# Designs tried in a protein design run: peptides against a protein of PDB entry 8PQO. Part 115

Target 1, 252 residues: chain A of PDB entry 8PQO
Amino acid sequence: VLLKEYRVILPVSVDEYQVGQLYSVAEASKNETGGGEGVEVLVNEPYEKDGEKGQYTHKIYHLQSKVPTFVRMLAPEGALNIHEKAWNAYPYCRTVITNEYMKEDFLIKIETWHKPDLGTQENVHKLEPEAWKHVEAVYIDIADRSQVLSKDYKAEEDPAKFKSIKTGRGPLGPNWKQELVNQKDCPYMCAYKLVTVKFKWWGLQNKVENFIHKQERRLFTNFHRQLFCWLDKWVDLTMDDIRRMEEETKRQ

## One batch from the design tools (peptide; made by RFdiffusion4, then SolubleMPNN)

Design b1_p19_1_s4 (from b1_p19_1, 12 letters changed)
Fold by OpenDDE base, seed 2:
Structure b1_p19_1_s4 (fold): chain B 252 residues (1-252), chain A 19 residues (1-19)
Amino acid sequence: as target 1 above (252 residues)
Amino acid sequence: DITIEIVLGAILMYLKSSF
């Protein structure tokens, strides 16, 4: 098991981020899946548990059409079905990813708190002290080009070049985080993303767990660069606007 | 949603390399 807490600081408010995240996810999903091919939604309902209120989703991702034929033919039954269970109670979110074949030997859990700070809180997920000692804190700087793979880099998604017309925010220089403290009119937040990866397979555990973390970090970096650079597209939208857009997309 | 897509991509890459 490998745990890391990714801390993503953004020059947006917690309330703004809720809109921006949903908008950016929708845009990214349109570009990748083209409408949710191979996705089965089993559950999509509101929930209330232990004072937490939000939306619960259970989805199955069927990967049979996404892999080469020889992989599909050789894969054990259930190996190409990925289950995602998600609890969205913004500003808290939790996602659990499992596989039918691997059962208890495979787990990816992502727990996120969105806080109006600069990533300074320790153990925001309230882990036991012994467990917290094993968590690596990883700061993601969306303005740092060196954290972006060349193949992922786009100039139009570079926070170091982008300036928001609507808000005046950006471009983000090397010391932008420190400068935020002095900019009373610019909101900021941190997404604390605790990622737990378990891949129990003889000889491959560390390799696969590290690989998954590497991909998660890559995703978080690219996504939040996009979110910021798309600020002018979503900053004036309300949650009701987003809900309407989602409903319209489901009907197409 | 975006998180799962990337994870799925990683899994697909792993599967492809394993066969």
Scores: peptide ipSAE 0.042, ipTM 0.729, DockQ to the pose 0.083
Fold by OpenDDE base, seed 3:
Structure b1_p19_1_s4 (fold): chain B 252 residues (1-252), chain A 19 residues (1-19)
Amino acid sequence: as target 1 above (252 residues)
Amino acid sequence: DITIEIVLGAILMYLKSSF
């Protein structure tokens, strides 16, 4: 098991981020997958648990059409079915990803707190001390070009070049976080993303767990760069606007 | 949180390396 807490600081408010995240997820999903082919929604309902109130979803992603034919032919039964269980009680979110074939030997869990701070809280997810001491805190700087792979880099998604017309935020220079402290009119937040990766397979555990974390970090970096650079597209939207857009998308 | 749809690339890379 490998745990890391990714801390993503953004020059947006917690309330703004709720809209921006939903917008950016929808947009990024369209760009990467071209749609929801092979997605089966088993559950989508409100939940109440331990003081949390939010939306619970259970989806199965059938990847048979998303992999090469030879992979599909050689894959064990259930290996290409990914289950995603998500509890969205913003500003708290939890996502659990499992695989039918691997069962308890495979787990990706992402627990996120969105806080109106600069990533200064320790153990925001309230882990036991023994567990917390094994968590690596990783700060993601969306303005740092060196954290972006060349193949992922797009100038139109570079926070160091982007200037929001609607808000005046950006571009984000090398010291943008330090400068933010002196900018009373610019909101900020941190997404504390505790990522738990389990891949219990002798000889491959460390390799795969580190690989998954590397991909998660890459994803979080690129996603939040997009989110910020798309600020002018979503900053004037309300949650009601987002809900309406989602409903309209379901009808198409 | 983030749906697997935007994580699909990572999952496919994992699958490609695993199979």
Scores: peptide ipSAE 0.043, ipTM 0.740, DockQ to the pose 0.080
Fold by OpenDDE base, seed 4:
Parts: sequence; C-alpha cells; structure tokens
Structure b1_p19_1_s4 (fold): chain B 252 residues (1-252), chain A 19 residues (1-19)
Amino acid sequence: as target 1 above (252 residues)
Amino acid sequence: DITIEIVLGAILMYLKSSF
C-alpha cells in the first residue's frame, strides 16, 4: 500500500471550485474520445451518514470496447470492468476504485478535503499518527511547467500565460502563491487529495503502486491547470446552471 | 505477465477518462 497526499493550491474560493470542478470534468469528458461510452450508472442517490450529507454514485466502466480485440480475448472475466464508488459531500469527497477480477488485491481510494488555505494543514484527513507518518505530502504547482509532460502541455492551458478577463486573476508567476497572501481580493484554496493505492501482486506491488500514483499526479496536474485556465467559462455559472448542462448532455 | 498488462491497461484507460 502506498499513500500520498497531493496538495493542489488554486487562486479560487472553495465555493467557486465546486462549480469549476463540475464544469471541467464535463468539459474534459467531452474532449476524450468515447467519453461516457461504456459507463453504467448503477446508483445515483443522496446519502446521509455520520453527519456527512451528499450524493452517492456507483458506476461501472466497461472497457471492453476500449481495448484491442486480442486483449479482450485474453482478459479474464471482470478484468475490464472498473467499479467507481463515490461519496460527494462537498467540500469533502471520497472515491473508491476497484476491479472485478482483482477484487481485494486492487484499490485506489481518493479522499479530498477542499480548504480555504494555502496547503498548510497537516493530517487534514485525521489519519492515525502511525499511518500519517507513512504519507508523503506532494505539492502540485499548477504554474510550474516542469511538472507537466511535454506531450500534455498546451499553451491555452498554461496558468503562467493565462489571464482571466472576468476576475483579473493570472498569469501565475513563479511566486504567485506568496503573492496571494498580499492580495486580499483574490480567494485561494487547497485541495488535499489523499490517495491510497493498493496493488497486491507479489513482486509487482511497489512498481504498480508507484506507477498509479504517477498517473494520478499527472491527472491532477493537468485537470487543475485546465480548471484555472477555463475560469472565465465557468466562474459566472451557478450550480443550477451546471445541473442543467448535465441534464442536457444526458439527453444528447 | 499478460494478465498484469491487461489490468494496467484498463487502469490507464480509466484514469485517462475520469477525474
């Protein structure tokens, strides 16, 4: 098992981020070929547990159509079905990813707290001290081009070049986080993403767990760069606007 | 191991398509 806490600082408020995240997820899904194809929604319902109130979703990603024929032929039953269980009680979110074939030998858990700070809180997820000692804190700087793979880089998604017309935020220079402290009119937040990866296959555990973390980091980096650079597209939207957009997308 | 490669491929496809 490998745990890392990714801390993503953004020049947006916690309330703004809720809209921006939903918009950016929808937009990113549209940009991916076959977005939504092979996704089965088993459950989508409100939940209330231990004072946490939110929306619970259970989705299955059927990847049979996304892999080559020879892979489908060789794949064990259930190997191409990925289950995602998500508890969205914003500003707290939890996602659990499993695979039918791997069962308990595979787990990706992503627990996120969105806080109105600069990533300075320690153990925001309230882990036991012994468990917390094994968590690596990883800071993602959305303005740092060196954290972006060349193949993923797009100039229109570069926070160091983007200037929001609607908010005046950006471009983000090398010291943008320090400068935020002096800009009382600019909101900021940190997404604390505790990622737990388990891949319990002898001889490959560490390699695969590290690989998955590398992919998660890449995903978080690119996503939040997009979220910020799309600020002018979503900052004036309400949650009701987002819900309408989602409903319209489902009907198409 | 072919099975491992298939599972890794599935994971990568999921991560690419989801946040």
Scores: peptide ipSAE 0.037, ipTM 0.706, DockQ to the pose 0.654
Fold by OpenDDE base, seed 1:
Structure b1_p19_1_s4 (fold): chain B 252 residues (1-252), chain A 19 residues (1-19)
Amino acid sequence: as target 1 above (252 residues)
Amino acid sequence: DITIEIVLGAILMYLKSSF
């Protein structure tokens, strides 16, 4: 098991991020080939547990059509079915990913707190001390080009070049986080993403767990760079606007 | 949920790289 807490600081408010996230997810999904295909929604309902209220979703991603034929032919039953259970109680979110074949030997859990700070809180997810001491804190700087793979880099998604017309935010220089403290008019937040990866397979555990974390970091980096650079597209939207957009998309 | 799509992307990338 490998745990890392990714801390993504953004020059947006927690409330803004809720809109921006939903917008950016929708846009990213449109850009992904095969988005929605092979996705089965088993459950989508409100939940209440231990004072936490939100939306619970259970989805199955059927990957049979997304893998090469030889993989499909060799894959054991259930190996290409990924279950995603998500509890969205913004500003808290939890996602648990499992596989029918791997059972207890595979787990990806992502727990996110969105806080109006600069990533300074320790153990925001309230882990036991013994568990917390094994968590690596990883700061993602969306302005740091060195954290972006060359193949992922787009100038239009570069926070170091982008300036929001609507908000005046950006471009983000090397010291943008430090400067943000002195900018009273610019809100900020941190997404604390505790990622737990378990891949219990002899000889492959560390390799796969590290690989998954590498991909998660990459995804978080790229996603939040996009979210910021798309600020002018979503900052004036309301949650009602987002809901309407989602409904319109479902009808098509 | 954004986290799900991100994870799915990672899984797909893993599958692509591993097979």
Scores: peptide ipSAE 0.058, ipTM 0.752, DockQ to the pose 0.082; fails the geometry check

Design b1_p19_2_s1 (from b1_p19_2, 11 letters changed)
Fold by OpenDDE base, seed 1:
Structure b1_p19_2_s1 (fold): chain B 252 residues (1-252), chain A 19 residues (1-19)
Amino acid sequence: as target 1 above (252 residues)
Amino acid sequence: SMELYFLIANLTINNYLKY
């Protein structure tokens, strides 16, 4: 098991981020060819548990159509079915990813708190001290080009070049986070994303767990660069606007 | 969902295509 807490600081408010995240997910989904294919939504309902109130979703990703024929022929039963269970109680969210074949030998859990701070809180997810001791805190700087793979880099998605017309935010210079504390009119937040990866397979545990973390970090970096650079597209949207966009995306 | 799609693309599809 490998745990890392990714801290993503953004020059947006917690309330703004709720809209921006949903917009950016919807927009990214439109850009993904065949993104909706093989996705089965089993559950999409409100929930209330232990004082947590939000929306629960259970999705199955059927990968049979997305892998080569020889993979389908050789894959064990259930190996190409990925389950995603999500509890969205913004500003808290939890996602659990499992596989029918691997069962308890595979787990990806992503727990996110969105806080109006600069990533300074320790153990925001309230882990036991012994567990917290083994968590690596990883800061993602959306303005740092060195954290972006060359193949992922787009100039139009570079926070160091982007200037929001609607809000006046950006571009983000090398010391933008330090300067942000002195800008009373610019909101900020941190997404604390605790990622737990378990891959129990002899000889492959560490390799796969580290690989998954590397991909998650890459994803979080690219996504939040997009979210910020798309600020002018979503900052004036309402939740009703987002809901319409999501419905339109589902139809495509 | 986006997290899973990215993971699927890199872990499942890309790794199997190497063989």
Scores: peptide ipSAE 0.032, ipTM 0.698, DockQ to the pose 0.206
Fold by OpenDDE base, seed 2:
Structure b1_p19_2_s1 (fold): chain B 252 residues (1-252), chain A 19 residues (1-19)
Amino acid sequence: as target 1 above (252 residues)
Amino acid sequence: SMELYFLIANLTINNYLKY
């Protein structure tokens, strides 16, 4: 098992981020090949548990069409079905990813707290001390080009180049986080993303767990760069606007 | 692929509004 807490600081408020995240996911999904093909929604309902109130979703990702033919032909029964269970109680979110074939030997859990701070809270997910001491805190700087793979880099998604016309935020220079403290009119937040990866196969555990973390970090980095650079597209939208846009997208 | 991970990670958070 490998745990890392990714801390993503953004020059947006927690309330703004809720809109921006939903917009950016929808927009990013349009840019990805294959879209939602092979996604089965089993459950989508409100929930209340231990004072947490939100939306629960259970989805199955059928990967048969997403892998090469030889992989599909050799894959054991259930190996290409990924289950995603999500509890969305913004500003808290939890996602649990499992596989039918690997059962308890595979887990990806992503727990996110969105806080109006600069990523300074320790153990925001309230782990036991013994567990917390094994968590690596990883800061993602959306302005740091060195954290972006060359193949992922786009100038139009570079926070170091982008300036919001509507808000005046950006571009983000090398010391933007330190300077942000003195910008009283600029809100800020941190997404604390605790990622737990378990891949219990002899000889492959560390390799696969590290690989998955590398991919998650890459995803979080690229996504939040997009979210910031798309600020002018979503900052004036309301949650009701987002809901309307999603309904319109479903009808297409 | 990264595309698959991106789809999985991002689809999770948006579901409460989509459905």
Scores: peptide ipSAE 0.045, ipTM 0.736, DockQ to the pose 0.042; fails the geometry check
Fold by OpenDDE base, seed 4:
Structure b1_p19_2_s1 (fold): chain B 252 residues (1-252), chain A 19 residues (1-19)
Amino acid sequence: as target 1 above (252 residues)
Amino acid sequence: SMELYFLIANLTINNYLKY
């Protein structure tokens, strides 16, 4: 098991982020997946537990059409079905990813708190002290080009070049986080993403767990760079606007 | 690719209201 807490600081408010996240997810989904092909929604319902109120979703990703033919032919039954269970209670979110074939030998858990701070809180997910000692804190700087793979880099998604016309935020220079403290009119937040990866296969555990973390980090980096650079597209939208856009997309 | 799987997963994690 490998645990890392990714801390993503953004020059947006917690309330703004809720809109921006949904918008950016929708846009990224359109661009990369070509829609919901191979996604089965088993459950989508409100939940209330221990004072947490939100939306619970259970989805199955059928990946048979997304892998090469030779992989599909050699894959054991259930190996290409990924289950995702999500508890969405913004500003808190938990996602659990499992696989039918690997069962208890595979787990990806992502727990996120969105806080109006600069990533200074320790153990925001309230782990036991012994467990917390094993968590690596990883800061993602959306303005740092060195954290972006060359193949992922797009100039239009570079926070160091982008300036929001609507808000005046950006471009983000090398010291943008320090400067943000002195800018009373610029909101900020941190997304604390505790990622737990378990791959319990002898000889492959460390390699696969590290690989998954590398991919998650890459994903979080690229996503939040997009979210910020798309600020002018979503900052004036309401949650009702987002819901309408989602409904329109489903009808398409 | 495995990258696509993680992208889909992340997109769903953040989709609080899509469903």
Scores: peptide ipSAE 0.051, ipTM 0.745, DockQ to the pose 0.045
Fold by OpenDDE base, seed 3:
Structure b1_p19_2_s1 (fold): chain B 252 residues (1-252), chain A 19 residues (1-19)
Amino acid sequence: as target 1 above (252 residues)
Amino acid sequence: SMELYFLIANLTINNYLKY
């Protein structure tokens, strides 16, 4: 098991982020070919537990059409079905990813707290001390081009070049986080993303777990760069606007 | 594929929209 807490600082408020996240996910999904193909929604319902109130979703991603034919032919039954269970109680979110074939031997859990701070809280997910001492805190700087793969880089999604017309935020220079503290009119937040990866297979555990973390970090980096650079597209939207857009997308 | 990873990452974020 490998745990890392990714801390993504953004020059947006927690309330703004709720809209921006939903918009950016929808937009990113449109840009991916076949993003909705093979997705089965089993459950989509409200939940309430221990004061946590939100939306619960259970989805199955059928990857048979997403992998090469030879992989599909050789894959064990259930190996290409990924289950995602998500509890969305913003500003808290939890996602659990499992696989039918691997069962308890495979787990990706992503727990996120969105806090109006600069990533300074320790153990925001309230792990036991023994567990917390093994968690690596990883700061993602969305303005740092060196953290972005060349193949992923787009100039229009570069926070170091983008300036929001509507808000005046950006570009984010090398010291933007430090400068942000002095900019009282600019809101900020941190997404604390505790990622737990379990891959129990002899000889491959560490390799696969590290690989998955590398991919998660890449995703978080690229996504939040997009989220910020799309600020002018979503900052004036309300949650009701987002919900309407979702309903319109479902009808297409 | 990177698309799959992007999809998974977006799933964790898209708790409301990705219905």
Scores: peptide ipSAE 0.047, ipTM 0.738, DockQ to the pose 0.048; fails the geometry check

Design b1_p19_2_s2 (from b1_p19_2, 12 letters changed)
Fold by OpenDDE base, seed 2:
Structure b1_p19_2_s2 (fold): chain B 252 residues (1-252), chain A 19 residues (1-19)
Amino acid sequence: as target 1 above (252 residues)
Amino acid sequence: SMELYFTLANLTVNNYLKY
């Protein structure tokens, strides 16, 4: 098992981020070809548990059409079915990913707190001390080009180049986080994303777990660069606007 | 692929309807 807490600092408020995240997910989904194919929604309902209220979703990703034929033919029963269970109680979210074939030997859990700070809170997810001491805190700087793979880089998604017309935020220079503290009118937040990865196969555990974390970090980096650079597209939207957009997209 | 899994997860996490 490998745990890392990714801390993504953004020059937006927690309330703004809720809109921006939903918008950016929708846009990213549109840009990703074939992203919706093979997805079965089993459950989509409100939940209430231990004072936590939100939306619960259970989805199955059937990957049979997404892998090469030889992989599909060799894959054991259930190996290409990924289950995603998600609890969305913004500003807290939890996602659990499992596989029918691997059962308890495979787990990806992503727990996120969105806080109005600069990523300075320790153990925001309230882990036991023994567990917390094994968590690596990883800061993602959306303005740091060195954290972006060349193949992922787009100039129009570079926070170091982007200037928001509507808000005046950006571009983000090398010391933007320190300068942000002195900008009284610029909100900020941190997404604390605790990622738990378990891949219990002899000889492959460390390799696969590290690989998964590398991919998650890459995805978080790229997504939040997009979210910021798309600020002018979503900053004036309300949650009602987002809901309408989602319904319109669902009907198409 | 594993890369596909994580791409999909990133697109669906913290979302009500989209995936």
Scores: peptide ipSAE 0.032, ipTM 0.715, DockQ to the pose 0.051
Fold by OpenDDE base, seed 1:
Structure b1_p19_2_s2 (fold): chain B 252 residues (1-252), chain A 19 residues (1-19)
Amino acid sequence: as target 1 above (252 residues)
Amino acid sequence: SMELYFTLANLTVNNYLKY
């Protein structure tokens, strides 16, 4: 098991991020997944548990159409079905990813707190001290080009070049986080993303767990660069606007 | 958000299978 807490600092408010995240997810999903082909929504309902209230979803990603034929033919039963259970109680979110074939030997858990700070809180997820001792804190700087793979880099998604017309935010210089403290009119937040990865296969555990973390970091970096650079597209939207957009997408 | 996790999870899986 490998745990890392990714801290993504953004020059947006916690309330703004709720809209921006939903918008950016929709755009990213459209661009990468081809519109949700192979996704089965089993459950989408409100939940209440231990004082936590939010929306619960259970989705299955059927990867049979996403892999080459030879992989599909050789794949064990259930290996190409990924289950995602998500609890969205914004500003807290939890996602658990499992696989039918691997069962208890595979787990990706992503727990996120969105806080109006600069990523300075320790153990925001309230882990036991012994568990917290083994968590690596990883800061993601969306303005740092060196954290982006060359193949992922797009100039139109570079926070160091982007200037929001609607908000005046950006571009983000090398010291943007330090300068943000002195900008009273610019909101800021940190997404504390505790990622737990378990891959219990002999000889492959460490390699695969580290690989998954590397991919998650890459995804978080690229996604939040997009979210910021798309600020003018979503900052004036309301949650009701987002809900309408989602309903319109479901009808197509 | 839940939708973010879905997108990230799907992207992650796609990246794993691509290589």
Scores: peptide ipSAE 0.033, ipTM 0.717, DockQ to the pose 0.112; fails the geometry check
Fold by OpenDDE base, seed 5:
Structure b1_p19_2_s2 (fold): chain B 252 residues (1-252), chain A 19 residues (1-19)
Amino acid sequence: as target 1 above (252 residues)
Amino acid sequence: SMELYFTLANLTVNNYLKY
């Protein structure tokens, strides 16, 4: 089991982020080839549990059409079905990813708190001390080009180049986070993303777990760079506007 | 999410290619 807490600081408010995140997910989905092919939504409903209120989703990602033929032919039953259970109670979110074949031997859990701070809180997810001591805190700097793979880099998604016309935010210079503290009119937040990865196959555990974390970090980095650079597209949108966009995306 | 879906898809492909 490998745990890391990714802390993504953004020059947006927690309230703004709710809109921006949903917009960016929808927008990113439109830009991807294949759309929602292979996604089965089993459950999508409100939930309430222990004072937590939000939206619960259960999706199955059928990967049969997304893998090479030889992989599909060799894959055990259930191996190409990924279950995603998500509890979205913004500003808290939890996602649990499992596989029918691997069962208890495979888990990706992503728990996110969105806080109006600069990523300074320790153990925001309230882990036991023994567990918390094994968590690596990883700061993602959306303005740091060195954290972006060359193949992922797009100039139009570079926070160091982007200037928001509507808000005046950006470009983000090398010391933008430190300077943000002095900019009283600029909101900020941190997404604390605790990622738990378990892959219990002898000889492959560390390799696969580290690989998954690498991909998650890559995803978080790219996504939040997009989110910021698309600020002018979503900052004036309402939640109703976002919901309409989500429905349009689901139809694709 | 769709992004997660693609990540998982790629992850699955990479994992199976190693075997």
Scores: peptide ipSAE 0.028, ipTM 0.672, DockQ to the pose 0.311
Fold by OpenDDE base, seed 3:
Structure b1_p19_2_s2 (fold): chain B 252 residues (1-252), chain A 19 residues (1-19)
Amino acid sequence: as target 1 above (252 residues)
Amino acid sequence: SMELYFTLANLTVNNYLKY
C-alpha cells in the first residue's frame, strides 16, 4: 500500500472550484476519444451518513472495446471491468476504484478535501498517526512547466501564460503562491487529495503502486492547469447552470 | 490501458454531467 497526499493550490475559491471542476471534467471528457462508451451507471442516488450528505454513484467501466484485440482475448474474466464508487459531498469527495478480477488485491482510493487555505493543514483526512507518518505530501504547482510532460504541454493550458479577462487572475509567475497571500482580492484554495494505492502482487507491488501514483499526479496536474486556464469559461456559471447543463446533456 | 484507468479516475470524480 502506498499513500500520498497531493496538495493542489489554486487561485480560486472553494465555491468557484465546485463549478470549475464540473465544467472542466465535462470539457476534458469531450476531448477524450470514446469517453462515455462502455460506461454503465449502476447507482446514482443521494446519501447521508455521519453528517456527510451528498451524491453516491456506482459506475462500471467496461474496457473491452477500449483495449487492443489481443489484450481483450488474453484478459482474464472481469479484468477489463473497472468499478468506480464515488461519494460526492463537496467540499469532501471520495472515490474508490476496484477491479472484478483483482478483487481485494487492487484498490485506488482518492479522498479529497477542498479547503480555503494554502495547503498548510496537516492530516486533514484525520488518519491515525501511524498511518499518517507514512504519507508523503506532494505539492503540485500548476504553474511549474517542469512538472508537465512535453507531450502533455499546451500553450493554451499554461497557467504561466494565461490571463483571465473576467477576473484578472494570472499569469502565474514563479512566485505566484507567495504573491497570492498579498493579493486580498484573489481567492485561493487547496485540494487535498489523499491517494491510496494497493496492488498486491508479489514482486510488482511497489513498481505498480508507484506507477499509478505517477499517473495520478500527471492527471491532477494537467486537469488543474486546464481548470485554471478555462477560468473565463466557467467563472460566471452557477451551480444551477451546471445542473441545467447536466440535464441537457442527459437528454442528448 | 493503465492510462485509461487513471484518466477515468480523474475525469469521473464529481462528474454529474456524465450521468
Scores: peptide ipSAE 0.032, ipTM 0.719, DockQ to the pose 0.048

